# Designs tried in a protein design run: peptides against a protein of PDB entry 8HF1. Part 314

Target 1, 320 residues: chain A of PDB entry 8HF1
Amino acid sequence: NVMLYATKPTEVMVSFPHQEQVLTVTRLISAEIEKFYVSLDLMNIGVQPIRRSKSLQCLRDPSKKSFVKQLFNDFLYQMKEYGIYAASIAIISLIVEFDIKRRQAETLSVKLMHRTALTLCEKIRHLLVQKLQDMTYDDDDDNVNTEEVIMNFSTPKVQRFLMSLKVSFADKDPKDICCLVFVERRYTCKCIYGLLLNYIQSTPELRNVLTPQFMVGRNNISPDFESVLERKWQKSAIQQFRDGNANLMICSSVLEEGIDVQACNHVFILDPVKTFNMYVQSKGRARTTEAKFVLFTADKEREKTIQQIYQYRKAHNDIA

## One batch from the design tools (peptide; made by RFdiffusion4, then SolubleMPNN)

Design b2_p30_4_s1 (from b2_p30_4, 14 letters changed)
Fold by OpenDDE base, seed 3:
Structure b2_p30_4_s1 (fold): chain B 320 residues (1-320), chain A 30 residues (1-30)
Amino acid sequence: as target 1 above (320 residues)
Amino acid sequence: SKEEDLKILKENREIFEEMLKQPLFTPIPE
């Protein structure tokens, strides 16, 4: 009985400094969102009929105000965790979602609420884009999507992540790359995907080397809003990754739900590992020979992260 | 202010450049 020693992936850590200083634009945007929450709480949108969707026991706030606040809270999280460049991409997703909600509004009051949210999103988008442009020295090149702009307006975590990709994959054969990037939140998949497209296009050593895709979670809080198009796109993205037409896949916790993704040679955990299950499932995707499992941690949390990984290793060995 | 943000971005760049002098990947010991 040859114990197939499942070749354990090499576990490595990438540390990044804590950014203490907050940009004035970030403070301004946060203050505008807080003012909007005060105005939103004062809005009378009437009693919405509780549509019991059969599947999700989640008490949908009949007012839909909680969903609006959730989207802006997710945006604030992305702006804080990934920087204002990623936020400039993330705000577009909010604009799209609020426009759909505005069109689907059953009442004038709900339509007005979503219109007010859209107006705020457009203001935020303008503030972010203007700030990115203010640092392009070349007044003539409206291209805010340069490597320099992306790096300067990203958090240390994202900067070290992009450098990790460049060092790992510069001038490699695309066929030799099978990379997963795990993030905590569904909306982070889209903004990191957009950021990577722009970064790869601006980085010659990664052009035609990395082809990113992303998976959107099936557990949408709102399954009714997964357009037939989004489901088709998700199936296509998974198939492209399986066929090797895409070699980098950005995933949230969706891979925990039994999406069969191929054995990968690189697994990046961009956000903190919060659970033993997340650790085992994500690490379990790094199955090739010489596979790497890469964890990102703030310098201040490095010791705590190492100790947590030791606990998870011990727990995994006790079950195996 | 614009000037305050420029100072923050400069300081962040200096921190980033110092980080490039350090190993990017650190093995997690067994």
Scores: peptide ipSAE 0.447, ipTM 0.904, DockQ to the pose 0.757
Fold by OpenDDE base, seed 4:
Structure b2_p30_4_s1 (fold): chain B 320 residues (1-320), chain A 30 residues (1-30)
Amino acid sequence: as target 1 above (320 residues)
Amino acid sequence: SKEEDLKILKENREIFEEMLKQPLFTPIPE
């Protein structure tokens, strides 16, 4: 009986200071979005026929305005939580989404709404990129994707996360790395993925070491709304991670969906652990002998986070 | 202003440099 000593992963915490100072560009962008919401509320989009799909009692907001506001609210969250550099990537996802919605618009009013949203996204993108460029001291290299720019325009959380990756994985064999990064929100996966691609490419110690992928959680609410492309992409990303073609996977809530991700040697929880299930499932992926389970916390929330982890440990031991 | 953002970025850099003096990983006690 080889007691597979399920070696409990080493649980570590990475703390980061709370960023109290808000950039003028962030305030400007927030104000532009607020102005847009006022304009959006005044838009007469007409009553779209509620296609009562029988099953989803979710009153489709007949105006589709709520979905537009949700995307901008998610963007504002990413800008706040991850910084201006991450926001410059996040806005591209909004541009893509609003362009799709514009093309799929059944009415001129809906088309105009998505066009106005798209125009705002392009303005925001320009403001963000311009701000990133204004800090490149080297006039000659228009490359806003340097390690320095990424670090300077990231929140302390993201800075500490990137440093954690560099310290953990610099000059290691890619085969020895199986890393999961958990984030709370679906759109954060794409944003952090894009940030990591640029960071890894700008960091010599990581260029040939880390190959990131991301996995967007299945929208449990309606598998019918998941594009066939998104489902194919999820399967491909998981397969690449299983085959070792990717060694870092960014996930949102994926473990709750029964996606069998391999045993990993590193699990990073970039956002707060909100549920016991998330704690157990994410920690349960750190199964190798030297597995690390890394939690990120604001310094102000460190004690609260530790107490929450103790509660989760206790609850887990009471079930085991 | 651009100057205000430069000041904020400088202060953020100073905070980051001070953060580098601290251990990155802290074990969560058992």
Scores: peptide ipSAE 0.437, ipTM 0.896, DockQ to the pose 0.773
Fold by OpenDDE base, seed 5:
Structure b2_p30_4_s1 (fold): chain B 320 residues (1-320), chain A 30 residues (1-30)
Amino acid sequence: as target 1 above (320 residues)
Amino acid sequence: SKEEDLKILKENREIFEEMLKQPLFTPIPE
């Protein structure tokens, strides 16, 4: 049982304040999405030809409206949880997905639905980029990817996460770093990856230290919908991390799927630990000497998080 | 408005600066 011999990582908490105030741009975007949902519900998409695609998802929404709503709901979650800078990256993923779905549309009505969704995403992207630019003092450098812009337009969670990376890894040898970052949602992996690329590029102390990759878990619900491209990317990302060409891996629930990643010296849990299995598996990757297991929590949820960790520790000791 | 967002961003920056005065890492007790 590999769990018994693992040196217990140092368990550390990073607390962050709750932001109560919501930017006007965030409210505007949320209202535009809600308005779009009303319009989407009124769209007659007709009876889609039941392609006998064995995937349970195609059976659930013959109109494919639920998938569109899911993507926008995931975007809204990312904008809320990670901030408008992260949202400016997340919206690109929606644009790509809706453009693919628009091209793959078998009916004019479905094509129009995805076109309307795409148009909304472009509007949202414009609103986000405009807001990021409004805070660049220097009219000459339209570069919205500065450390200052990233920090100012990120949630306290993301700000503390970025600081945690800077403090942990500034001026270290890249070979001494093996870091996992766990997030709850698959789309967050890409979003945080893009954010980290920009942050690392803007942070001299990290630019030649951290090389991030991301891994999206296999969609167990529809392995057939994993594009050959996503599978190739996943395999390549894992290989780069194994070969030491990447030293920071962002992943969502991937360890539950039995993806064997090397022993790490740092494990960051950016989102709440919701399951005992997630706790054990993620903690079980922090196996090196002096490994750190870092949990992120809102200040208001700190006590609840600690109690949950005690319960998981107890449960782990009862199984061991 | 732009002014409201600037105010929110300023307040968020102040919160962030106060956070920098606090220990980043706190051990989870045994």
Scores: peptide ipSAE 0.442, ipTM 0.902, DockQ to the pose 0.777
Fold by OpenDDE base, seed 2:
Structure b2_p30_4_s1 (fold): chain B 320 residues (1-320), chain A 30 residues (1-30)
Amino acid sequence: as target 1 above (320 residues)
Amino acid sequence: SKEEDLKILKENREIFEEMLKQPLFTPIPE
């Protein structure tokens, strides 16, 4: 019944151009990951004990190879969708994950597998950071975290997103801002969070205006020790957002999982709206006076996106 | 090469500058 009295948000679209050209470093990294997959398939890690994971959903391949491939596939997606600057942040998360898995390895073969993955991540990180440094226009400033570097090494989607934040929130009172940013993938939350921290710090008009946090869905949380830390982080992040200590929350599918957040005046959908539930739940958070619901779309997909939103609006009106 | 990536970044910057000439926010019609 909360849907009935919500003020309809202003629905806005932000278009971004398609980037056809791929950096040589991105091609190199992709090729290194593909070579690693061939090597990974040849690795004999023995028969792993089938731990009955209570969560039926993640068919953890008892070989643990599928999990390694999943993390690299998520990284490749982030590098493609958000750019090499975001990828330089995303790779750190893989390094942490593989180091934990290496230390927790029950067998030498599994330990070696995670070590090989970790070594590749360190190589990738070096390639990314070196590329950011080599193309800083000022030879004297080793600072890769400038507004210019962030913008130049981000995809058009991320560039338009950052511009949207700057235009929307420059020199505003932090207390008047309650912003959600929805992303598709769990690992994107942390990546975009790190990018936003650096962007906000490098952008005077947003410095002391935006305080970001991130949260990930519970269903995506591994039952491992990491899950306890992530659950604690999630609770803390949500509490900071409720208390107004954070005014921008990055989340993935969290509302579909029954995590309730306060009413917001801005909702940004950074990735494509793939489900009716995501549309309804995210839009349902943009319920303050003059709330904005902002969708991002590639120019080539603009008409398709509009038609999909019309279908979702119709379906929502038929249920209401 | 470094030169190829510099060319790509220059072209991307030109695309970005052209993108700045367009309205950032476009209303989705009701």
Scores: peptide ipSAE 0.439, ipTM 0.900, DockQ to the pose 0.781

Design b2_p30_4_s2 (from b2_p30_4, 13 letters changed)
Fold by OpenDDE base, seed 5:
Structure b2_p30_4_s2 (fold): chain B 320 residues (1-320), chain A 30 residues (1-30)
Amino acid sequence: as target 1 above (320 residues)
Amino acid sequence: SKEEDEKILKENRELFEEMLKEPLFTEIPE
C-alpha cells in the first residue's frame, strides 16, 4: 500500500500562463468535429443486438457512436490542453483505431460510419500538418519536428513541461534518472510519448539522456478491450523501465492498480491532481533521496492548487 | 487567417517570455 510509505519528496510547482486565444485551425477542426457529430447522430447504423456480455463491461454502445464521439472528444481535449503539435500526433492514433474498426465492421453501415470518421481524421491531420509547415516553409517532415516548432505549437503547460525536463535532465547520466510523468487520460500517454520522442531527438542535451516509454492503463472494465498487442506492449514497457532501458515513463492512473514500478527520483504531474488517491499514489512513487514531485498549474489556479495540496498533505498525515 | 494565427503565436511567445522571468520551479511551502 503506497500510503504506508512516508515519502517526503520535495513538492515543486511549475506555473504556466493561461492561453486565452485559440488558433483559427483549432476552431476550424472543432467546427468540423461538431458538424460530424450532427451527421453521426443522423446515421442509421441499425439496432445492433445488445450482446449482454455478462460482465458489467461498458455496454458497448450498440450504435458504436458513443465510442466514436469519445475518441474525438479525447482528441479535442488533447488539442486544447497540449496544443496543435501534440494534436498532430494524437490524430494518428484515431486514424489507426478507425481503420481497425472499419476493417472489423460487421455491417456496411458501421463500416461507412468508421470510414467517415477516418476521412475526417485525415482532413484534420492535413490541417494540422499544413499549419506546422506554415512556420518552416519547408515540406521536409524533419523540419516540423524541430525544438522551435514543438515549442511554438505547444500550449504553455507543455512548453513549461518540456523546459522542466530540459532543466532537470540536461547532460545527466541516464542511469541517475528515474522519472514518471502522470497524465489523466489514457490517450494522452501515447500523444505525450510521441511529442517527447521528437523533442528529445531535437534537443541535443536530452539526446541519449532520456529514453521515454508509456503505459496505457488497463481497462478495468474489460480485459477483452485490451488488444493482445497492447498488453504485450505494456509488459515490455514496464520491463524496459525496470531494467533501466527506459528512464522516463508516461502513465495514466495505471500505477494505482498495483503495477510495481521502482522508486523514482522525479514525478511530474502534467494534468491537475483531481483526487487524494492520485496525489498519494503518484507522490508515493517519489521515494529516492532528494526526490521531486512536480505539479503543473495555470497561474490563475496557483492559489487553488496550493490549497488543494495543503488539504491533501493534511489528509495524508491524518491517515499515516 | 494565417496572419491572425501568427499574431496569436506571437502573443503566446511574449506571454511565455514574461513567464520565463519567474523561477521555473517554485517549492510549495509547508
Scores: peptide ipSAE 0.452, ipTM 0.907, DockQ to the pose 0.720
Fold by OpenDDE base, seed 3:
Structure b2_p30_4_s2 (fold): chain B 320 residues (1-320), chain A 30 residues (1-30)
Amino acid sequence: as target 1 above (320 residues)
Amino acid sequence: SKEEDEKILKENRELFEEMLKEPLFTEIPE
């Protein structure tokens, strides 16, 4: 009886400093969004028809106002957790969504609401881009996508994540890399994907080494937002990752839904592990020999994170 | 102010450079 000791992945922690200081631009943007919420609450958009979406599961408030607030709250979270560089990419997704909703608006009042949200997003984008440009001393190179700008305007978590990628994968054969990056939120997948594209392009040691893709869970997508294009993109991204044409996949709860992704040699958990299921499922993807399971934690939360991992290890061993 | 943001960014760079002196990866003991 060859006890197939399932080679447990090496669990590794990356610590990052807790940053309490908030940039003036971040405070300004937060205040503009709060002012917008006050104005949004005063808007009369009329009685919205309750579309009986068949999928009972997500108690998404069917309110068009609630959806607008959710998108801005997700943006505020990304700006706080990943920094203003990531926020400059994240705001583009809001612009696209509000433009689609503006075009699909059944009433003038709803159209005006989405137009007002769009105007705020354009203002936020301008404030973010201007702040990124203020650090480029060279007047001629409007390239806000340098390694230096990305690093300087990212949170310590993102800085340590990018360093972890550089140290792990610099000058390696792309075929030897199969990496998953787990994030908590759907919109973070696209934001981190855009950040990684720019970082890889600006980092010679990672050029032609890392080819990122992103994937978002189907159940987290309101059926009304699953464009045929997004479904095609997800299918293509999964296939590229399976074929080895992409070697780094950014995903949220996608793997919890039983999407068959190949065994990986690296699994990065960029956001805190909040559930035992997330721990087991994400760790369960690190199945190759010498696979690494990498956790990110603030220094202040290091001990608490270690204790939580010990509890999850114990619980997993008691079920096995 | 711009000066306050420049100070914050400088302090963050200094902190980042200090962290580069420490091991990036720490194995979680069994």
Scores: peptide ipSAE 0.444, ipTM 0.902, DockQ to the pose 0.775
Fold by OpenDDE base, seed 2:
Structure b2_p30_4_s2 (fold): chain B 320 residues (1-320), chain A 30 residues (1-30)
Amino acid sequence: as target 1 above (320 residues)
Amino acid sequence: SKEEDEKILKENRELFEEMLKEPLFTEIPE
């Protein structure tokens, strides 16, 4: 009986400044989405037949309006929490989704709704890209994907996260790295993945060191055709991470019981730890010798975050 | 305005540079 003494990971906190000021472009985009919601509420989409999908999870609003609002609300969250650079990537996912839904629309009214949403997304994308370009100091370089642009147009949380990656992994052997990054929302995985690809490519010390992948939890997979592609993609991403072809995995949920992900040496919790289960399961992946469990907190919330971690530690020790 | 956003970005950069003077990683005490 080799009692594998599960070495407890070192719990580390990264603080970031609270940003009170909001960019004019962010306010403009928020106002355009609010105007769109008013217009959307006035749209007569007719009574769609309630397809009793057995999975309670997607409240298929028979009008599909709730789904449209959910996607824009998730976008607004990403723009607020991660910044306008991340938002420029996130909006592409909405464009793809609304274009698919527009093509699959069974009624003219539903088709028009998704077309209107798509038109708004293209306007938002233009506003974001223009803002990124207008603030590139090099008038001649149309490249909005530089380390400087990414850093300048990211929130303090994302800035400190990127710095944490650079400090932790600069010039290391990629084989020695097994990193998990946990985020709260499904759509954030794709957004942060795209941001990390651009950042790593723009950072020489990381370019051949970090190979990111992302994984979305199964529970939120819509039963639609997109779910099959996403399931195939998830299997491929997990396999690449197991094979060591990827050494950084972005996850929106703790890997379900039975996804044997190798013991990780780094676990980053980018968003606030909201549940005891998330704490235990994410921390339980940091199982190597000298593993680090890294939490991100605003400076104003530092004490509250520490108290919450102490409560979770106590609760975990009472069950063990 | 563009000028207001430039001011916001400058102030954010200054705040970020101030935070760089502090240790990036702080261990959570037991």
Scores: peptide ipSAE 0.447, ipTM 0.907, DockQ to the pose 0.772
Fold by OpenDDE base, seed 4:
Parts: structure tokens; C-alpha cells; sequence
Structure b2_p30_4_s2 (fold): chain B 320 residues (1-320), chain A 30 residues (1-30)
């Protein structure tokens, strides 16, 4: 019962400005995905035979089109919430997924659908990488993975998050760091992990200080669809974090599923706290002396966020 | 256009630099 731990972390808020302006490249990519959805709806892929496995899997769209749309919708969310640099990493995950599905396709029509999705992802990747390159003023350094490029092409939320890591952990002993980063979506874990690897590599003060890992959330809908590889990766990542070989873990709702993670001195909530359970479970991991629980909020939502935290504190005290 | 995106990126940089003048961490009162 995570609620019984007596150590109250210091609750800290990091504010960021609301970004109203949308890059032209983001609008172009969104429009290309919308055009693709129209094309996808017109594709006749046939009725896939519902394998009558008795489990709750019966509710998935037999067309597999819904899953393609879900992946692109998750990508669009990541591009909006984290910026085009994060999107350039996120699109690679879609490329890998659609290539796997293309190879596993039992019909030519399904194979063609995944091929068309893959071609769109490659176009999106090209547009994103080209935009990242266009802002490198130094013609000679084709490296889109500099601290400057990462910061410039990230949302204010991600910029303030990266700054929070730099200020919190610059030149510290790696053994003194046990950090959790919570995100809302499973796919965001991989995206932010890739972003952090590049950021840490480009930031001398963090290069030998932070070693990130990520937890892939269990797909509650179907444990059977978790590849043996994803389960092995999750176990390995958790073990590395337990052994101290990694000192920063990116996770989603995985901790709500009873994954035992050690007590941490820093817990960052990168996305809005939507549930009381998420608040209690995440805060309950900040259990060391002088532990910090860090929330990110847009400036315009600051008061609403504070009031929500007061409600959660009250509810937590009423159960304790 | 490229120019519109450059303007957006410049404005975002200016906003970021302004935020650096404020405390990064603010404690949530009890």
C-alpha cells in the first residue's frame, strides 16, 4: 500500500508558457495525415477473419484500420505536446511498427495498407529532419542532435523539463540520483527516452551523470499482443534501474499495475495529473529524505493545477 | 513559409529567455 509511507516529498511546480503558434511543417504533416485518413477509409482491405480467441480481443476493429489511425493520432499528439524534435524520434517508432505489420500481413490488401502508411511515415520523417537541418546555421555540422536544436524545436513544456533536469542534476554523482519521469502515454516513453539520450549526449554537465531508461506500459487490453521482445525489454530496463545502472526511468501508468520500483529522490510529472490514483502512486515513489515531486503546468492553468493538488492532498489525508 | 517558422522559433526563444529570469521551481504551499 503506497499510501502508508510517512515521508512527504516537497511538491514543486514548474510553469511554462502556452504555445499558441503552430509551425508550418506541423500543419503540413497534419494535413498529409488527414489526406491519408480519407484514402485509408476508401481502402478495401476485406473483412479479416476474427480469430475467435475467447478473450476481450473481439472488440478490435477487424479492419486493422483503427490501429493505423491510433498510431498516427498518437504521433500527432506527441508532435503537438512535445514539439517537432520529439516528433522526429516518434516517427521512427511508427516506421518500425508499420514495417513489422507489413511483413506480418496475411493479405496483399493489408500489406498495401501498411506499405502506404510506411511511405507516409518516411515522407513525414524527411519533412521533420529537413526542418531541423534548415536551422543549423553551421553548414558544416549536419548534427541535428545539438542542445540548441533540441531546445529550439521542443515545446515550452519540454524546454522547461530539460532545464529542470540540467539545474537539478548538473555535475552530480550518478549514485545520488534516483529519478522517475511520468508521462501519460505509452508511446511518449520511447519518444522522451530518445530525446533525453540525445540531450544528455549533447550536454556535458549531464553526459556522465544521467543514464535514462524507459518502461513500456503493459497493454492491459491484450497481454498476448505484447511481443516477447517488449516484455524482455521492460524486465531488463526495470532491472537496470534497480541495480543502479540507470538512474532516470521514464514511465507511464505502468507503476499503477504494481511494478515495484525503488524509492526515488525526484519524481517529475511531465503531463497533467488526471487521476487521484496517478497522483498517489507517483508521489508515493518520492520517498527519500528531501524528495521532490515536480509538476509541470502551463501558466494559464497554474491556479487550476494548484487547486487540483489541494483536492488530492485532502482526499489523501481522508484515506490515511 | 520558412520565414513564418523562423519568426515562431524566434518568439519561442524570447519567451524561453524571459522565463529564465523567473524561478524555475516554485513550491506549492501547504
Amino acid sequence: as target 1 above (320 residues)
Amino acid sequence: SKEEDEKILKENRELFEEMLKEPLFTEIPE
Scores: peptide ipSAE 0.444, ipTM 0.902, DockQ to the pose 0.798

